# Peptides against a protein of PDB entry 5JNO, part 85

Target 1, 112 residues: chain A of PDB entry 5JNO
Amino acid sequence: MVAKFQPPPEYQLTAAELKQIVDQSLSGGDLACRLLVQLFPELFSDVDFSRGCSACGFAAKRKLESLHLQLIRNYVEVYYPSVKDTAVWQAECLPQLNDFFSRFWAQREMED

## One batch from the design tools (peptide; made by RFdiffusion4, then SolubleMPNN)

Design b1_p24_3_s4 (from b1_p24_3, 11 letters changed)
Fold by OpenDDE base, seed 5:
Structure b1_p24_3_s4 (fold): chain B 112 residues (1-112), chain A 24 residues (1-24)
Amino acid sequence: as target 1 above (112 residues)
Amino acid sequence: RELPSTGLPEELFEELYREIRERE
């Protein structure tokens, strides 16, 4: 049997919190990027983290891992059900996530 | 895998980038 995915407590958003992010978003891809920033601030820091969900383990430094993407997708699906289709997710959200993340570090490194 | 740029809105990037930097 397949159990429904549940986010770790540190990544659990209330309906109100999610709605606030959604209200700022213009698209599923937009929402995805905002969720990335809100859920995983540790991915945008040069400081390694050892804290977090024991089930998650250590995240690769400056890498978007499957767990990150799955969590984001789960929340995006609430308001953009079409991303349940993998093709839609890969066309509308995943490219923007990767684009944002790569550009972030590119610009960050230029400023350092 | 690494994906090519898809035209992430510049305004969105700037907004989120600034937000992240301000938190640091």
Scores: peptide ipSAE 0.670, ipTM 0.893, DockQ to the pose 0.399
Fold by OpenDDE base, seed 2:
Structure b1_p24_3_s4 (fold): chain B 112 residues (1-112), chain A 24 residues (1-24)
Amino acid sequence: as target 1 above (112 residues)
Amino acid sequence: RELPSTGLPEELFEELYREIRERE
């Protein structure tokens, strides 16, 4: 009695949209990183700028949370079923996601 | 100490980084 996973509307990709990203990807880890950028652009917004907004009070979090990772994994599984194995996910995709995210902010801080 | 490689290609990082910056 497990319901099929349905992402929130803002994170729903059509088959065509997903295919486009897949066509640019060379591996499951590659696809995962591309999905990260496409699905969650808000994670790459300037934190300092966001914190300075008194009107909205938005506090950006530079963290890859479980929901982000689960959503990405669900899409990756469509074309790379092997990531259903947690060991494969943790070896092929998760390290690349974390490294990309970390390096992104490291480089942004260096440019400031 | 050098950390183990994550397997993230440098070319991929550069591509995605540039893409993000161009959107801003």
Scores: peptide ipSAE 0.673, ipTM 0.890, DockQ to the pose 0.418
Fold by OpenDDE base, seed 1:
Order: structure tokens, then sequence, then C-alpha cells
Structure b1_p24_3_s4 (fold): chain B 112 residues (1-112), chain A 24 residues (1-24)
């Protein structure tokens, strides 16, 4: 049995919302980066929302986790089916995602 | 499809970076 990945409600995009992002994108990697920004604004915030919650425990707040990447990939696949191939995903999308995320924080730290 | 040798386009980075900062 193959399970189909379903995004949590807070990360669910309508077809119209996704289409709007796609219309601004020039490639699968471009689309992936735009999805990263739209789906996970909390990854770009200096605020630690878990500070006051003892039950939350310690977690990496400024890294791209496998679940983030899987969600982005699922949406990218809608318009770029070729990323279903892991080799294509790792060549066209994953490097741009990592570069954008790393450069974002490098730039922010430089400005602080 | 081949990507630019520089990887992430600079204009894309600047656009998204600005967008994030404007939301804060």
Amino acid sequence: as target 1 above (112 residues)
Amino acid sequence: RELPSTGLPEELFEELYREIRERE
C-alpha cells in the first residue's frame, strides 16, 4: 500500500492560489522558492514562538526539514511532473531552496 | 533542463528577500 501525502490544513493551498504563484515563476526551482516563502513564513522570523511553552521542548527553528521539502515538492509536481524523479528534484529545486534559505539568513545577519 | 551556473538567480533572491522584509 502506497500512502498519499496530505498537507496539514495550515499549509493547504487552493488551485487558484497555487496558479497565482506559478504565473510568477519561471522554473520549477523558482516555484519552489516562492512556495517556501508563502507556506512557511515562520522560518524567516526572528521570533521564537515556543519560548513560553515548556511542553514544546527544543527544536531546530531555522532549518529546512524533510516535511517542509516534501510539501513544497508535492505542489511543484502539479505543474512540473518531472520532479517526481528524485534526480530532477535534487538538480533543479533542492539546490535553489537551500541556497535561498542560506543566503536569506546570511543577509539578515549581515544587516543586524 | 539546465540551470544557470550561478544557481539561484540574483533577481529572484532580491525579490523574495524584499517581500519577506516588507511583511515584518
Scores: peptide ipSAE 0.671, ipTM 0.889, DockQ to the pose 0.326
Fold by OpenDDE base, seed 4:
Order: structure tokens, then C-alpha cells, then sequence
Structure b1_p24_3_s4 (fold): chain B 112 residues (1-112), chain A 24 residues (1-24)
């Protein structure tokens, strides 16, 4: 049997919070993107930490990591159990997540 | 370069993008 995944406390959504997001969602992929925004606002922050140090080479890591995806998938599964199937997850949710994230930064950088 | 279409609705992108920008 697979151990139950427990999200870190800062990423724990109540049933009411999750339902609110679900109510705004039209699909599993939609829900996934909304969860991305709600759970991980830090991934979208445009804080220039290198402002005070041009030599440090600090660059914010803007990448969707396995943990992010796993957390999102766990919540999506609550209302869209079909995403338990990896093929469904990879077809319906993962591409939209990646597209949204990539387009966000492309758009953001274009406006700066 | 242009990313291939993934089925992400444009309306959804615009909504979420705006939401994020409003938080900044």
C-alpha cells in the first residue's frame, strides 16, 4: 500500500477552501491551474533579490518542481479522481500547468 | 519561439494572470 501523502501545513487546504476553488473550476486542468496560483504564490513573485548584489548572480528559480505538482494533483484528485491515472494527469492537467506557468513569465517579462 | 497549444483556455490564463498581478 502507498503511504498517505500529507502536505506541509502551509499548503493544507480546508474542505471549504478547496470547494471554493472547485466551484470556480470548469475542469481538472482548470482546477490544477487555480491551485497552482493559490498554493504557491511565491512562484509568481517578481522580487529582485540581486538588486543589491550584481556579483552574486542570484536568480529566482522559476520552475515547477515535483513537490508542487504532487500537491496539486492530490487536491485535484479529490474532485477529479480520474487524474489518479497518470495518463489522464499528463493529458489534462500537466500540460495546462506548464503552459500557464511559462506564459505567465513570458507575459510578465514582456510587460517589464 | 512559440509554445504549442496545450488546451489552456485563454480566458483562464487572463483571469489568473490578472489575479496574480493584482496581488503585487
Amino acid sequence: as target 1 above (112 residues)
Amino acid sequence: RELPSTGLPEELFEELYREIRERE
Scores: peptide ipSAE 0.674, ipTM 0.892, DockQ to the pose 0.541

Design b1_p24_4_s1 (from b1_p24_4, 13 letters changed)
Fold by OpenDDE base, seed 1:
Structure b1_p24_4_s1 (fold): chain B 112 residues (1-112), chain A 24 residues (1-24)
Amino acid sequence: as target 1 above (112 residues)
Amino acid sequence: SREERLAAARQRALEVLAQMEAER
């Protein structure tokens, strides 16, 4: 049986919070990146979050894991239903997320 | 503090995102 994906309480956004992020977004891909920053700030920090989420088994690493992507996709779908199609998600959102995340850490390494 | 470090991380991330947005 396949369990429905449920966000842990610490990653549950209210409608108002989500709307605020959407209002700042220029596209579905941009929305995905903003959600990444808001939901998972630890992915952009050197802070050791060795104590992961007990509910989802999350461990902070410098990697975009399937659980991160699934959670982001769930919120993006609210305003961009087309991303329910995996092909659309892979064409419009995943490249933006990967480029953003890679650029962030590449710049950090150049500054050090 | 831990909270300050996370806030700084978010700010740096948003600056990178703003740069990407300006390129489009």
Scores: peptide ipSAE 0.676, ipTM 0.943, DockQ to the pose 0.946
Fold by OpenDDE base, seed 2:
Structure b1_p24_4_s1 (fold): chain B 112 residues (1-112), chain A 24 residues (1-24)
Amino acid sequence: as target 1 above (112 residues)
Amino acid sequence: SREERLAAARQRALEVLAQMEAER
């Protein structure tokens, strides 16, 4: 019996909240990026992770952890079931997430 | 505050995302 992934309470989205994000999204990959921003704003700041999810543990500064990606994928699957296929997830969502996250911090580094 | 800093970070992130979307 495969255990169902349950988001930690601090990362729970209501159906209405998720729908709002979906309505703003252009694709599954775009939705993934928007979910990243919504769920993990701390990854885009210099704020400490001390108040982060206990289930996620310590996250490296400016790094996307496997638990972050899994949580995002679970929400994306609600509206884009095709990402249940790992090949689709790796082709459509992961590249956009990585490009977005890298671009964000690259720009910030140039400003400093 | 911490909350204000997180909100600002979120806004900056969305701006970068908007730039990427405009380039497509």
Scores: peptide ipSAE 0.676, ipTM 0.944, DockQ to the pose 0.937
Fold by OpenDDE base, seed 5:
Structure b1_p24_4_s1 (fold): chain B 112 residues (1-112), chain A 24 residues (1-24)
Amino acid sequence: as target 1 above (112 residues)
Amino acid sequence: SREERLAAARQRALEVLAQMEAER
C-alpha cells in the first residue's frame, strides 16, 4: 500500500495555510518555490539551521536536499496531482526550484 | 533576533521570486 504523507511537526501546514500559498501561486512550479520559502526560511539566511529533524536530519547549508524536495512535492501534489508523475515533477517543478534558489544566492553574493 | 532575521530572509526570497514571475 501507499504510505500516508506525514511531515515532521515543524513542517506541517494547515489546510488554510496551504490554500493561502496556493492562491498566490501561478503554477505548480511557482507553488513549489513558495513552499520552499515558507517551510525552509533558514535556507535563505545566514542563520544556522536549528530545526534538526531527528528522523531524517538536515546538514548542508545553502543546498536543496532530497528531504526538502520530497516535503515540497507532497504538498504540491495536493493541488497539482500531475506532479505524482516523476517526469512532470522533474520537468515543471525541479528546474524552477533550482533556478529560484540559485538566483537568490547569486544575488546575495553580489550584495555582500 | 533569529526570528526577525528569518522573516527578513523570507521577504528577500519572495522579492526574488516576484522578479522571476514578472520575467515569465
Scores: peptide ipSAE 0.677, ipTM 0.944, DockQ to the pose 0.925
Fold by OpenDDE base, seed 3:
Structure b1_p24_4_s1 (fold): chain B 112 residues (1-112), chain A 24 residues (1-24)
Amino acid sequence: as target 1 above (112 residues)
Amino acid sequence: SREERLAAARQRALEVLAQMEAER
């Protein structure tokens, strides 16, 4: 039995919001990256995590944690059901997420 | 403000993503 997806209130997207992101996405992996930006802008800034987010308090800054990835995956699955297969998720989405996130911070480090 | 900083961060992230998309 697979648990039903129910994100925390802070990370809830309406169907319309999710559709807009999907319409801008080129692939499942691209969608994952866009969701990362939209859901977790704090991972791309030096701003502290929002107060009241119990899930964020334990997360290391500038690192993709399991909770972040799980939330993103759940949304991606809505339009790309194939990512329910872990092998597909690891082949199609995770590499793009990691590459994107790493590239972002690598560029920032070079600018310092 | 915090909101402005987050908005700026999002914009920078999207620019990086756009660059990656263009390279594919």
Scores: peptide ipSAE 0.676, ipTM 0.944, DockQ to the pose 0.887

Design b1_p24_4_s2 (from b1_p24_4, 11 letters changed)
Fold by OpenDDE base, seed 4:
Structure b1_p24_4_s2 (fold): chain B 112 residues (1-112), chain A 24 residues (1-24)
Amino acid sequence: as target 1 above (112 residues)
Amino acid sequence: SREEELERARRRALEVLEQMLAER
């Protein structure tokens, strides 16, 4: 079987932390976006910070990488098990994540 | 500081998210 993805310690959320984010979320896609912000604030910063995560490898600036998405999906699955289905993940979460991330940087570019 | 910058980033990101959600 495929090995379960284990998040690095810096991206490990407690049950309480995850619940707090869930309580703020209205859907699986919303939850995914909020998790993106919570777990990877560096992706929304103009300053390049290194977290020294060996498991994540080299992070691309201003880009959603497969490891980011995989980690987010694992947390979303806790409260929205349907996203275990790849088709559901691609229909309900990925478009919202991409739209949100793209919108953020598009707005930032206009401000620069 | 690094933490302050990250917190500002989170705040800005959440503002955009809330705007996006409000438009739906």
Scores: peptide ipSAE 0.702, ipTM 0.951, DockQ to the pose 0.911
Fold by OpenDDE base, seed 1:
Structure b1_p24_4_s2 (fold): chain B 112 residues (1-112), chain A 24 residues (1-24)
Amino acid sequence: as target 1 above (112 residues)
Amino acid sequence: SREEELERARRRALEVLEQMLAER
């Protein structure tokens, strides 16, 4: 049996911090994207910040990896328990995350 | 500083997100 996922200390949000993000969100997909920005700002920077993260290791700095997605999903589930269903997560949140992340870097590439 | 760079990245990301959401 796989142990329950636990976020590393540097990616832990208080209830108040999470509530603030939720209040700015219009949907589970929106919440997921806002959590992505809040938890992993280094994924939107050209600077490599992974060296200072004991949990990140040598992860790719421009990819949404399973660990990122699992952590975001855990927080989304607090206010949108329906995403516990994998089909719901894959239909409502995962496409939003991928579209947002891809759009960001596509725009940045055009600016260069 | 690194913190300032992360904050700039976060701000840019949120601007893109808000633009994306506004188009819906």
Scores: peptide ipSAE 0.702, ipTM 0.951, DockQ to the pose 0.937; fails the geometry check
Fold by OpenDDE base, seed 3:
Structure b1_p24_4_s2 (fold): chain B 112 residues (1-112), chain A 24 residues (1-24)
Amino acid sequence: as target 1 above (112 residues)
Amino acid sequence: SREEELERARRRALEVLEQMLAER
């Protein structure tokens, strides 16, 4: 049997919340990036907020972990079911997520 | 505050995202 990934309570989005993000998105890859920002703002902050959530499993301060990616993928699948195909996810979403995240921190590090 | 810092981070992140999308 295939088990479904369940996000931690603090990362549960309602249908309305997800729709709001989708309405701002131009593609599945764009949606993935916007979900990254909305769900995990701590990954874009200079402040360490890990003190308040040790039980959720998110430990890396500035790294996209498998749990982050799995959670994002679950939400993207709601409106872009093609990403259920791993090849599509790896071609359309992962490169954009990694590019965006790397670009952000590269730019911020140059400014600091 | 923590919340203010997170919102600031979101804004900065979205600005970078919009720049990235505009280049395509």
Scores: peptide ipSAE 0.702, ipTM 0.951, DockQ to the pose 0.890
Fold by OpenDDE base, seed 5:
Structure b1_p24_4_s2 (fold): chain B 112 residues (1-112), chain A 24 residues (1-24)
Amino acid sequence: as target 1 above (112 residues)
Amino acid sequence: SREEELERARRRALEVLEQMLAER
């Protein structure tokens, strides 16, 4: 038996909260990016913040870590079950997440 | 405040996302 991934309380979305994000999303990849922003706004800030989560530990500045991606994927699967297939996740969601995150910081570097 | 800074970050991030999606 493998234990199911359970998010810390600060990253636990209610059904209503998740639905609001889904309603704004046009695809699984879009949903993934919106979840990234809503769950981990500190990754888009110039200031390092700690949520004090013992399970998450200290998040690296400006990096998408496996824990972030796993949590996002779990929520995306609720409305897009096809991403349970790793090939689908890697083709439809991961590229958009990486492109979005990279684009954000590339743009910020130009403004600084 | 921390919350205000995070909200500003969210807004900036969403603006970039919307722009990226519009270009596809």
Scores: peptide ipSAE 0.702, ipTM 0.951, DockQ to the pose 0.907

Design b1_p24_4_s3 (from b1_p24_4, 13 letters changed)
Fold by OpenDDE base, seed 3:
Structure b1_p24_4_s3 (fold): chain B 112 residues (1-112), chain A 24 residues (1-24)
Amino acid sequence: as target 1 above (112 residues)
Amino acid sequence: SREEELRAARERALAVLAEMQAMA
């Protein structure tokens, strides 16, 4: 039997914190979007946190990577077990995440 | 500060999410 996934310490949510987000969510897809905001606020920030560091060499990418999605999915599964099915995850959560993320940055770009 | 900026980013993101929900 495969061991249950445990997120890195920096992305750990207590049961109370997760419950609070769930209570604010309208669906599994909505929960996924709220988790994205909660766990990865840096993906929505214009601030270059590596500015002034010649040794960093870090270029922030505005994209949802597999690691982000996997971590979110693990939390969503707690209250929406159906997303354990990849087809359900791809139909109910991924489109909403992508639409939300794309809409956010499209709006920001149009403000210029 | 970094913390203030991240908080502001969350608020902006949640505003967009709210707009999406209103249109659904």
Scores: peptide ipSAE 0.689, ipTM 0.947, DockQ to the pose 0.860
Fold by OpenDDE base, seed 5:
Structure b1_p24_4_s3 (fold): chain B 112 residues (1-112), chain A 24 residues (1-24)
Amino acid sequence: as target 1 above (112 residues)
Amino acid sequence: SREEELRAARERALAVLAEMQAMA
């Protein structure tokens, strides 16, 4: 059996905060993208910010890593329980997250 | 400030997300 994942304090959303993001979301995949922006704004900044888990040594860069995805998935499943199924997560959320993130930086690269 | 930079980053990111949704 696997223990329930608990996010570090810096990535803990209140029920109200999560609800607000959900209300703005059109789908599970959209919710995932919005959570990415809310939880990890440093991934979208031109300035390199260091924010991560001191316990696990995770350091954020301009790349979606396992910790980012795990945290997002944990919140998405609150309102979209189907993403507990890995196949659903990989079909509905991961492609949108990767597409969104790559589009962002591809666009910024052309603008700058 | 860092907070201002992060806020601006969020706004830019959400704009891209909106554009992506418009294409769908």
Scores: peptide ipSAE 0.687, ipTM 0.947, DockQ to the pose 0.846
Fold by OpenDDE base, seed 4:
Structure b1_p24_4_s3 (fold): chain B 112 residues (1-112), chain A 24 residues (1-24)
Amino acid sequence: as target 1 above (112 residues)
Amino acid sequence: SREEELRAARERALAVLAEMQAMA
């Protein structure tokens, strides 16, 4: 049996915090993108995240890792239970996350 | 500072997200 994923304290959103993000979201995919920004601002910055969680493992800059995606999915499932279905997650959320993240850094590369 | 830069990063990211949504 796979153990329940438990986010580290710095990635543990309160119900109020999560609701605030949900209220700003247009869809499950949009919620996923907003959660990405809220939880992992270091992925959108050149600043080192050395002050992040050392216990949850090393995170590479400018790359969406399984840990990031799992955390986001767990929160999205709270308001969009359909993403518990992997097919739905892969159709509705993952493409938007990847497109958003890719677009961000593609744009930054053009600006720099 | 790191905090200022992270805040700026969030703002830039959300701007890109908004643009992405406008194009959809």
Scores: peptide ipSAE 0.687, ipTM 0.946, DockQ to the pose 0.867
Fold by OpenDDE base, seed 1:
Structure b1_p24_4_s3 (fold): chain B 112 residues (1-112), chain A 24 residues (1-24)
Amino acid sequence: as target 1 above (112 residues)
Amino acid sequence: SREEELRAARERALAVLAEMQAMA
């Protein structure tokens, strides 16, 4: 068994903050996308960013990395326990996250 | 400022998400 994942302080959400995002979400996949925006706004910025974590060695880049996905999944599991199943996570959340992130930068590329 | 840029980034991201939802 792996030790329980603990998010860095800068990515900690209160129960109230998480509930607000959930209330705005239509599905588990939608919740995942909204969490992506809330937790990692730098991934949607045209400006260079240097947010990092000294404890985990995280370096922010314009890419959905494993650490991003782990954090999002942990919060999604609170309201959608079924995503604890990797097959469900890969079918319901990952495709929407990838589609959303890709679509965002595709549009930005066209508008730039 | 950086904070203003991050806020603007969130708004743009949420707009894209809304467009996806409209297409789904």
Scores: peptide ipSAE 0.687, ipTM 0.947, DockQ to the pose 0.905

Design b1_p24_4_s4 (from b1_p24_4, 18 letters changed)
Fold by OpenDDE base, seed 4:
Structure b1_p24_4_s4 (fold): chain B 112 residues (1-112), chain A 24 residues (1-24)
Amino acid sequence: as target 1 above (112 residues)
Amino acid sequence: SRAAELAAAAARAEAVLAEMQAMA
């Protein structure tokens, strides 16, 4: 039996917090993007975590990894059960996430 | 500060999201 995925404490949302994000969302894809921002603000920053912690040497990459996507999908599924279907997830949410993330960094590149 | 930088980044992200919503 596969254990239920449990997000780390820093990525846990209460029902109320999730509802607030949902209330601001226009669609499943929009919800996914909002969750991306709320859960992983480090993906939108040039902040190097290793600057504050020389011992750990950790530096986040500007990349949407499978773990990020899985966490987002888990929350989206609460209100949009259809995204349990991979085809729906890939049609409705992934393109929005990738487009959003790409646009963000394209904009930042022009500002730098 | 890191917190301020993250907040600014989040604000920019919201702006991009708003733009996407407008063009959709």
Scores: peptide ipSAE 0.541, ipTM 0.896, DockQ to the pose 0.772
Fold by OpenDDE base, seed 3:
Structure b1_p24_4_s4 (fold): chain B 112 residues (1-112), chain A 24 residues (1-24)
Amino acid sequence: as target 1 above (112 residues)
Amino acid sequence: SRAAELAAAAARAEAVLAEMQAMA
């Protein structure tokens, strides 16, 4: 049996929180992007969390890692079970996630 | 502040999402 992925406690969403995000989403890909922002705000900020939060010692890196993607996919599957199919996930969600993340930082690069 | 900067980042993220939706 394949072990069930368990999100870290800081990335747990209640059913109500997830539903709120879903209600704002137009598609599985859109939901994935909104989950990215909600779960990993550190990926969208230049704030030095390691310096700003001495207690947590968290060091943020500006990249989408497999752990981030797997966690997002698990939540997306709740309302869009078709993404359980890897081909669907790779065609509908991953491109939008990458495009969104790239566009975000491209705009920041232009502003700086 | 950290909170203000995170809020600004979230607002920028929402703007990007809105732009993507408009182009789709």
Scores: peptide ipSAE 0.536, ipTM 0.893, DockQ to the pose 0.717
Fold by OpenDDE base, seed 2:
Structure b1_p24_4_s4 (fold): chain B 112 residues (1-112), chain A 24 residues (1-24)
Amino acid sequence: as target 1 above (112 residues)
Amino acid sequence: SRAAELAAAAARAEAVLAEMQAMA
């Protein structure tokens, strides 16, 4: 038997919270992007803000790591079981996540 | 504040998502 994935407490979503995000989502890829924002808001913070805030110790990184993706995929699978297939995950969700994340920061760079 | 910055980031993120949905 494979143990059920249990996210760390800071990344734990209730069924109601997850459902709310799902209700806002139009697809598995869209859901993945929304989960990215909800679970890892630090990835979307401005670097200048992070450097300027010595009190909170907040530090932002502009990269998606394997653990981020793994956590997101586990939640997406609840409502889109097809992403258990790696090929589906790589075709439907990963490109959307990367595109979303890149577009977000591209806009920010243009504003600076 | 951190909360305000995160809220602003979330709003921008939603705008990006909306744009992606519109072009899809």
Scores: peptide ipSAE 0.538, ipTM 0.893, DockQ to the pose 0.711
Fold by OpenDDE base, seed 5:
Structure b1_p24_4_s4 (fold): chain B 112 residues (1-112), chain A 24 residues (1-24)
Amino acid sequence: as target 1 above (112 residues)
Amino acid sequence: SRAAELAAAAARAEAVLAEMQAMA
């Protein structure tokens, strides 16, 4: 029996919060993108979120990493169980996430 | 401020999502 993934407290969404995001979503891929924004706002800002942090010294890169993707996938699975299949995740959600993230920063680049 | 920049980022994100939805 596979145990349910428990995200770290800083990335915990309540059922109500998750439902609200789901209600705005048209698909699993769309949900994944919305979760990306909700869980990792630092990836969409030029603000140094580590500024003043004497404990971390971590500089977040504008890059989707394994931990980001894993956390998002775990939440998407709640409403779209099919993404438990890696092939479905890689076909429906992962390309959407990469496309969304790329488009976001491409747009910002044109505005700056 | 950080809050203002996050709000602006969120607005841009929503715009991008809307564009992607329109193309789907």
Scores: peptide ipSAE 0.541, ipTM 0.896, DockQ to the pose 0.701

